Peptides against a protein of PDB entry 4Z5W. Designs and how they scored, part 221

Target 1, 305 residues: chain A of PDB entry 4Z5W
Amino acid sequence: IPDVFLELNKLWYFSAQSNLFNGEMPRSLSNSRSISLLSLRNNTLSGQIYLNCSAMTNLTSLDLASNSFSGSIPSNLPNCLRLKTINFAKIKFIAQIPESFKNFQSLTSLSFSNSSIQNISSALEILQHCQNLKTLVLTLNFQKEELPSVPSLQFKNLKVLIIASCQLRGTVPQWLSNSPSLQLLDLSWNQLSGTIPPWLGSLNSLFYLDLSNNTFIGEIPHSLTSLQSLVSKENAVEEPSPDFPFFKKKNTNAGGLQYNQPSSFPPMIDLSYNSLNGSIWPEFGDLRQLHVLNLKNNNLSGNIP

## One batch from the design tools (peptide; made by RFdiffusion4, then SolubleMPNN)

Design b2_p29_1_s2 (from b2_p29_1, 20 letters changed)
Fold by OpenDDE base, seed 3:
Structure b2_p29_1_s2 (fold): chain B 305 residues (1-305), chain A 29 residues (1-29)
Amino acid sequence: as target 1 above (305 residues)
Amino acid sequence: MTNLIFGSPEHPLSEREKELLEAFEKWRS
């Protein structure tokens, strides 16, 4: 990418996604005063990520996903006072979340999907201080770590939490009950155990629940049949602005479905591939907004309602 | 698909910015 952006004083949006750009990010982009939206996703850019946050006063969205950047996560990003959305998916940092992110009050959406992030306990402890954080994607990190169950963790404004495919141990954490605005929860493809907690059914905005491919035991909580967002359309979830694309692998052999925004996810309860027992509650029939109920590969008994 | 949206509706591109954009497009081709 040529280093000519210093003269583009009116540059508001730059998207060079899905090209063959290599080398470092141009310094003129890293110092742009006008740029609000920067996307360099799906290139071969390398080197350390550096942004001059004192210059980049208009930066609101940063998508650097699927590049060959190296080094630490830029600790100065919280100094970009208008920066709301960060997509660092598929950048191999091999790092922890910086402590400076405790001060990241502008942050609304963060993805580190498949970014070799370590120490989930530290990450969640830091990110709980981001009061405006609505979307958090941490898929394919923290391999074989334990999901923290510390009741003091609070994500009050969290709408989307995706921590899939981490081989995480532990239970469904009680601190999630403090996230009443939660719309989407994906903890699939972990090693989570214990029972599915009944308080999940109290999350009135929850329309997408994926707990598939874990080691959960016990009965399906009856409270899941009373999820208000799935009973009636009147509880229409405010569509979050599309901050970055979500990718879900539907089948191991199929191309992943791309979801551009959380609202594009079908209303779903997936509890498949666990060790759940007991009956299928007939009251799942009351969930008129539910598109997908997947309970396959469990130890369920009784009649299919 | 490179959606280069240069400028804002409130701030149209200068002739110099158009030249730079054209130079960038030529470099990219």
Scores: peptide ipSAE 0.052, ipTM 0.404, DockQ to the pose 0.010
Fold by OpenDDE base, seed 4:
Structure b2_p29_1_s2 (fold): chain B 305 residues (1-305), chain A 29 residues (1-29)
Amino acid sequence: as target 1 above (305 residues)
Amino acid sequence: MTNLIFGSPEHPLSEREKELLEAFEKWRS
């Protein structure tokens, strides 16, 4: 990418995703005063990520995912006072979330999916201070760590939480009950244990629940049959989507399905591949908005309602 | 088949993503 962005003093949007750009991000781009949305996703850019936040006063969205950047997570990003959306998926940082992110009040959407992030306890302790954080994607990180259950953790405005495929130990954390606006929860492909807590059914906006491929035991909580968002359409809260899409892949050979917004996910309860027992509640029939109910590969018994 | 949400559409899958899928296939079989 040429270092010519100083002359482009009116550039608001720059998207150069899915190209063959290599080398470092141009210094003039890192100092752009005009740019609001920057997407360089899916290139071969390298070097350390550096943004001059004092200059980049209009930056609202940053997508650098799927590049060959190295070094530390830029600790100065909270100084980009308008920066709302960050996609750093598939950048191999091998790092913890910077402590400075406690001050990241503009942050609304963050993805570190498959970025070799470490220390989930520290990450959540830091990110809970981001009062505007709505979307958090941390899939394929924190390998074999324990999901913290500290009741003091609070994500008041959290709408989307995806922490899949981390081999996380622990239980479904009670601090999630402090996120009453939660719409999408994916904790699949971990080593989570214990029972599925009944308070999950009190999350009135929860329309997508994936707890599949864990070690959960006990009965399916009856409260899941009363998830308000799945009973009535009137409870579907339209929220601003992150500026990055989600991708769902079923197998190694299938193309990933792109979901441009969380609301594009089919309403789903997936509890498959656990050790759940008891009956399938007939009251699941009350969930008129539910598209997918997956309870396979459990120890359930009784009649199929 | 359990669906995995991956953070990026870009191919190929990471080694970790492949390992997870292989482990799942092995467990399901």
Scores: peptide ipSAE 0.239, ipTM 0.770, DockQ to the pose 0.082; fails the geometry check
Fold by OpenDDE base, seed 5:
Structure b2_p29_1_s2 (fold): chain B 305 residues (1-305), chain A 29 residues (1-29)
Amino acid sequence: as target 1 above (305 residues)
Amino acid sequence: MTNLIFGSPEHPLSEREKELLEAFEKWRS
């Protein structure tokens, strides 16, 4: 990419995604005062990520996903006072979330999917201070760590939480009950154990629940048959999509389906590939908005309603 | 996906800035 952005003092939106750009980001781009939306996703850019946040006063969205950047996560990003959305998926950082992210009050959407992030406990302890955080994607990180269950963790405005395919140990964390606006929860493809907690049915905005491919035991909570978002359309809150796409991996070897918005996810309860027992509740029939109920590969018994 | 480069609606690009963007687009092709 040429180092000519100093002359482009009116440039507001720069999207150069899915090209063959290589080398480092131009210094003039890292100092642009005019850029609000920057997307360089799916290139071969390399080197250390550096942004001059004191200069980049209009930056609101940053997508650098699927590049060959290396080194540490830029600790100065919270100084970008208007920065709301960050997509750093598929960048191999081999790092922890910086402590400075406690001050990241402008942050609304964050993805580190498949970015070799370490220490989930520290990451969640830091990110809970982001009062405006609505979307958090941490899939394919924290390999074989324990999902913290610390009751003091609080994500008040969280709507989307995706922490899949981490081989995480632990239980469904109680601190999620402090997120009453949660719409999408994906904790699939982990080593989570214990029972599915009944308080999940109290999450009135929850329309997509994926707990598949874990080691959960016990009965399906009856409270899941009363999920308000799945009973009536009037309870479905359409929220604006983050500026970055969501990807769901269907199969271990298949390319993920791209979803642009949380609304692109079908209303779903997936509890498949666990060790759940007991009956299928007939009251699942009351969930008129439910598109997918997947209970396969469990120890369920009784009549199919 | 088509890559798009835009100025702000409030601050339209000058002719010189448009020329630079065209040169940039040619360089990426």
Scores: peptide ipSAE 0.016, ipTM 0.378, DockQ to the pose 0.010
Fold by OpenDDE base, seed 2:
Structure b2_p29_1_s2 (fold): chain B 305 residues (1-305), chain A 29 residues (1-29)
Amino acid sequence: as target 1 above (305 residues)
Amino acid sequence: MTNLIFGSPEHPLSEREKELLEAFEKWRS
């Protein structure tokens, strides 16, 4: 990419996605005063990520996903006062989330999917201070760590939480009950244990629940048959979706389905591949908005309703 | 496909910015 962006004083949107660009990000681009939306995803860019936040006063969205960047996560990003959306998926940092992210008040959407992030306890402790955080994707990180259950953790405005494929240990954390606006929860492909907590059925906005491929035991909570978002077509308030797509892998070998918005996910309850027992509640039939109910590979008994 | 959207509705492209856009598209091709 040529280093000519100093002369592009009216540049608002720059997208160079899915090209063969290599080398470092141009210094003039890191100092652009006009740019609001920057996407360089799916290239071969390298070096350390550096942004001059004092110059980049209009930056609102940053997508650097699927590049060969190295080094630490830029600790100065909270100084980009208008920066809302960050996609750092598939950048191998081998790092912890910077402590400075406690001050990241503009942040609404963050993805570190498959970015070799470490220390989930520190990450969640830091990110809970981001009061405007609505979307958090941490899939394929924190390998074999314990999911913290500290009741003091609070994500009040969280709508989308995806922490899949981390081999996480522990239980479904009670601090999630402090997120009443949660719409999408994916904790699949972990080593989570214990019972599925009944308070999950009190999350009135929850339309997508994936707890598949864990070690959960006990009965399916009857409260899941009362999820309000699955009973009635309340118009999910079209919140501004993150500027980055979501990917769900159906199988380890399948290409991920791309979803542009959380609302594009099918209404789903997936509890498959656990050790759940007891009966299937017939009241699941009352969930008129439910598209997918997956209870396969459990120890369930009784009649199929 | 690289999409370059220079400017905003409030700030139309200068002749210099048009030249830079053409140069960028030529470099990309």
Scores: peptide ipSAE 0.069, ipTM 0.378, DockQ to the pose 0.010

Design b2_p29_1_s3 (from b2_p29_1, 18 letters changed)
Fold by OpenDDE base, seed 5:
Structure b2_p29_1_s3 (fold): chain B 305 residues (1-305), chain A 29 residues (1-29)
Amino acid sequence: as target 1 above (305 residues)
Amino acid sequence: MTNLIFGSPEEEKSERDKELEEAFNRWRS
């Protein structure tokens, strides 16, 4: 990428995604006063990520995903006072979330999917201070760590939480009950244990629940049959439009299904590949908005309702 | 293994990249 962005004083949107750009980010780009949307996703860019937040006063969205950047997560990003959306998926940081992110009040959407992030306890402790955080994607990080269950964790405005494929131990954390606006929860492909907590059914905006491929035991909570977002359309959840699409790969070798918005996900309850027992509640029939109920590979018994 | 990834697939300059740009543009509008 050429170092010419100082001359482009009216450039508010720069997308160079899905190219073959290599080398470091140009210094002039890191100092652009005009750029509000920056996407360099899916390139071979390298070096450290540096943004001069004092210069980049208009920056609102940053997509650097799927690049060869190295080093630490830029600790100064919270100084980008208008920065709402960050996609750092598939950047191999091998790092913890910076403590400075406690001050990241502008942050609404964050992805570190498959970014070699470490210390989930610290990450969640830090990110809970991001009061405007609505979308958090932490998939393929924190390998074999324990999902913290600290009840003091509060993500009040969280709408989308995806922490899949981390081999996380622990239970479904009670602090999620402090997120009444939660619409999408994916904790699939972990080593989570215990029972599925009944309070999940109190999340009235929850239309997508994936707890598949864990070690959950006990009965399916009857409260899941009363998820209001799945009973009626009237609870049309204010669509969190994250600036970035979600990709669900059904299989390791399958192309990811792109979902541009969380609302584009089919209303789903996936509890498959667990150790759940008991009967399937007939009242799942009351979930008229439910498109997918996946209960396969459990120890369920009784009649199929 | 089902993985949800926030952001574009690694695949080529597909219509999906345009859809992303459009999504970004719609979010600003």
Scores: peptide ipSAE 0.008, ipTM 0.434, DockQ to the pose 0.071; fails the geometry check
Fold by OpenDDE base, seed 2:
Structure b2_p29_1_s3 (fold): chain B 305 residues (1-305), chain A 29 residues (1-29)
Amino acid sequence: as target 1 above (305 residues)
Amino acid sequence: MTNLIFGSPEEEKSERDKELEEAFNRWRS
């Protein structure tokens, strides 16, 4: 990428995604006063990520995903006072989330999917301070760590939580009950255990639940048959999606289905590939908005309603 | 129309699971 961005003083949106760009990010780009949306996703860019947040006062969206950047997560990003969306997926940081992210009040959407992020406890402890955080994607990190169940963790405005394919241990954490606006929960492809908690059915905005490929036991909570977002459309809050696409893996060996918006996810309950027992509740028939109920590969018994 | 997916651990991937795996593989390539 040429170092010519100083002359482009009106450039508001720069997208160079899905190209063959290599080398470092141009210094003029890192100092652009005009750029609001920067996407360099899916290139071969390298070096340390550096953004001059004092200069980049208009930066609202940053997508650097799927590049060969190295080094630490830029700790100064919270100084980009308008920065709302960050996609750092598939950048191998081999790092923890910086402590400075406690101050990241502008942050609404964050993806570190497959970024070699370590220490989920620290990550969640830090990110809970991001009061405007609505979307959090941490898939393919924290390998074999324990999902913290600390009840004091609070993501009040969280709408989308995806922490899939981490081999995480633990249970469905009670602190998720502090996220009443949660619309999408994906904890699939972990080693989560225990029972599926009944309080999940109290998440009135939850239209997408994926707990598949875990070690959950016991009965399916009857409360899941009363998920209000799946009973009626009246509670479907249309909210602005993050500027980055979501990817869902259907299988460990499969690629990701791209979803441009959380709302493009089909209303779904996926509890497949667990050790759940008991009956299938007939009241799942009351979930008129439900598109997919996947209960395969469990120990369920009785009649199919 | 609600898609109810029930199956034994021994059941082959449903056509839908195959389609979705293919869609995923096409995106990965």
Scores: peptide ipSAE 0.013, ipTM 0.403, DockQ to the pose 0.049; fails the geometry check
Fold by OpenDDE base, seed 1:
Structure b2_p29_1_s3 (fold): chain B 305 residues (1-305), chain A 29 residues (1-29)
Amino acid sequence: as target 1 above (305 residues)
Amino acid sequence: MTNLIFGSPEEEKSERDKELEEAFNRWRS
């Protein structure tokens, strides 16, 4: 990418996604006063990520995902006072989330999917201080760590939480009950154990629940049959989506399907590939908005309602 | 069916994650 952004003093939006750009980010781009939305996703950019937040006063969205960046997570990003959305998916940092992110009050959406992030306890402890955080994607990190169950963790405004394929140990954490606005929860492909907690059914905005491919035991909580967002259509809150898309793979060999908004996911309960027992509740029939109920590969018995 | 939500279309599961999924699928078959 050429170093010509100094001359582009009115540039508000720059998208150069899915190209063959290599090398480092241009210094003039990292110092742009005008740019609000920057996307360089899916290139071969390299080097250290550096943004001059004192210069980049208009920066609201940053997508650098799927690049060959190296080094540390930029600890100065909280100084970008208008920065709301960050996508750092598939950047191999091999790092912990910086402590400075405790001060990241502008942050609304964060993805570190497949970014070699370490120490989930520290990550969640830091990110809970981001009062405006609504979307958090941490898939393919924290390998074989324990999901913290500390009840003091609070994500009051959290709507989308995805921590899939981390091989996490532990149980479904009670601190999630402090997130009453949660709409999408994915904890699939972990080593989570214990029972599925009944309080999950009290999350009235929860329309997408994936607990598949874990080691959960016991019965399916009857409270899941009363998820209000799945009973009635009226609670579909159109909320501001992150400026980055989500991707869902059905098969390891298939490309991911792109979902531009969390609301574009079909309403789903996936409890497949666990050790759940007991019956399928007939009251799942009350979930008129439910598109996918996946209970396969469990120890369920009785009649199919 | 591996319903994995991730942040990039190019997010491939690590070979280790594939092996673990295969092992998990074998264990559950």
Scores: peptide ipSAE 0.211, ipTM 0.621, DockQ to the pose 0.079; fails the geometry check
Fold by OpenDDE base, seed 4:
Structure b2_p29_1_s3 (fold): chain B 305 residues (1-305), chain A 29 residues (1-29)
Amino acid sequence: as target 1 above (305 residues)
Amino acid sequence: MTNLIFGSPEEEKSERDKELEEAFNRWRS
């Protein structure tokens, strides 16, 4: 990428995603006063990520995912006062979330999927201070760590939480009950244990629940049959989606399905590949908006309604 | 229409899983 962005004082949107760009991010780009949306996703860019937040006063969206960047997570990003969306997926940081992110009040959407992030306890403790945080994707990080269950953790405005494929230990954390706006929860492909908590059924906006491929035991909570978002359409609050796509792989060998927004996910309850027992509640029939109910590979018994 | 999966992978639905899906579908009608 040429170092010519100082002359482009009216450039609002720069998208150079899915190209063959290599080398470092141009210094003029890191100092652009005009750029609001920057996407360099899926290139071969390298070096350290540096943004001059004092100069980049209009930056609202940053997508650097799937590049060869190295070094630390830029601790100064909270100084980019308008920065809402960050996608750093598939950048190998081998780092913790910076403490400075406690001050990241503009942040609404964050992805570190497959970015070698460490210390989930610290990450969640820091990110709970981001009061405007709605979307958090932390898949393929925190390998074999324990999902913190500290009840004081609070993500009031959280709508999307995806922490899949981390081999996380622990239980479904009670602090999630403090997120009444939660629409999508994916904790699949972990080592989570215990029972599925009944309070999950009180999350009136929850339309997508993936707890598959864990070690959950006990009965399916009857409260899941009363998920309001799955009973009626009236509660589907469409909110602004992050500027980055979501990917769901059906199978290890299948191409990932791309979803451009959380609302494009099919309404789903996936509890497959657990150790759940008891009966299937007939009241799952009342979930008229439910597209997928996956209960395979459990110890369920009784009459099927 | 709700897609129900009770036992086998999509590619290898057991006869039991089919019976289960059918039973559930009959209950919903």
Scores: peptide ipSAE 0.007, ipTM 0.347, DockQ to the pose 0.147

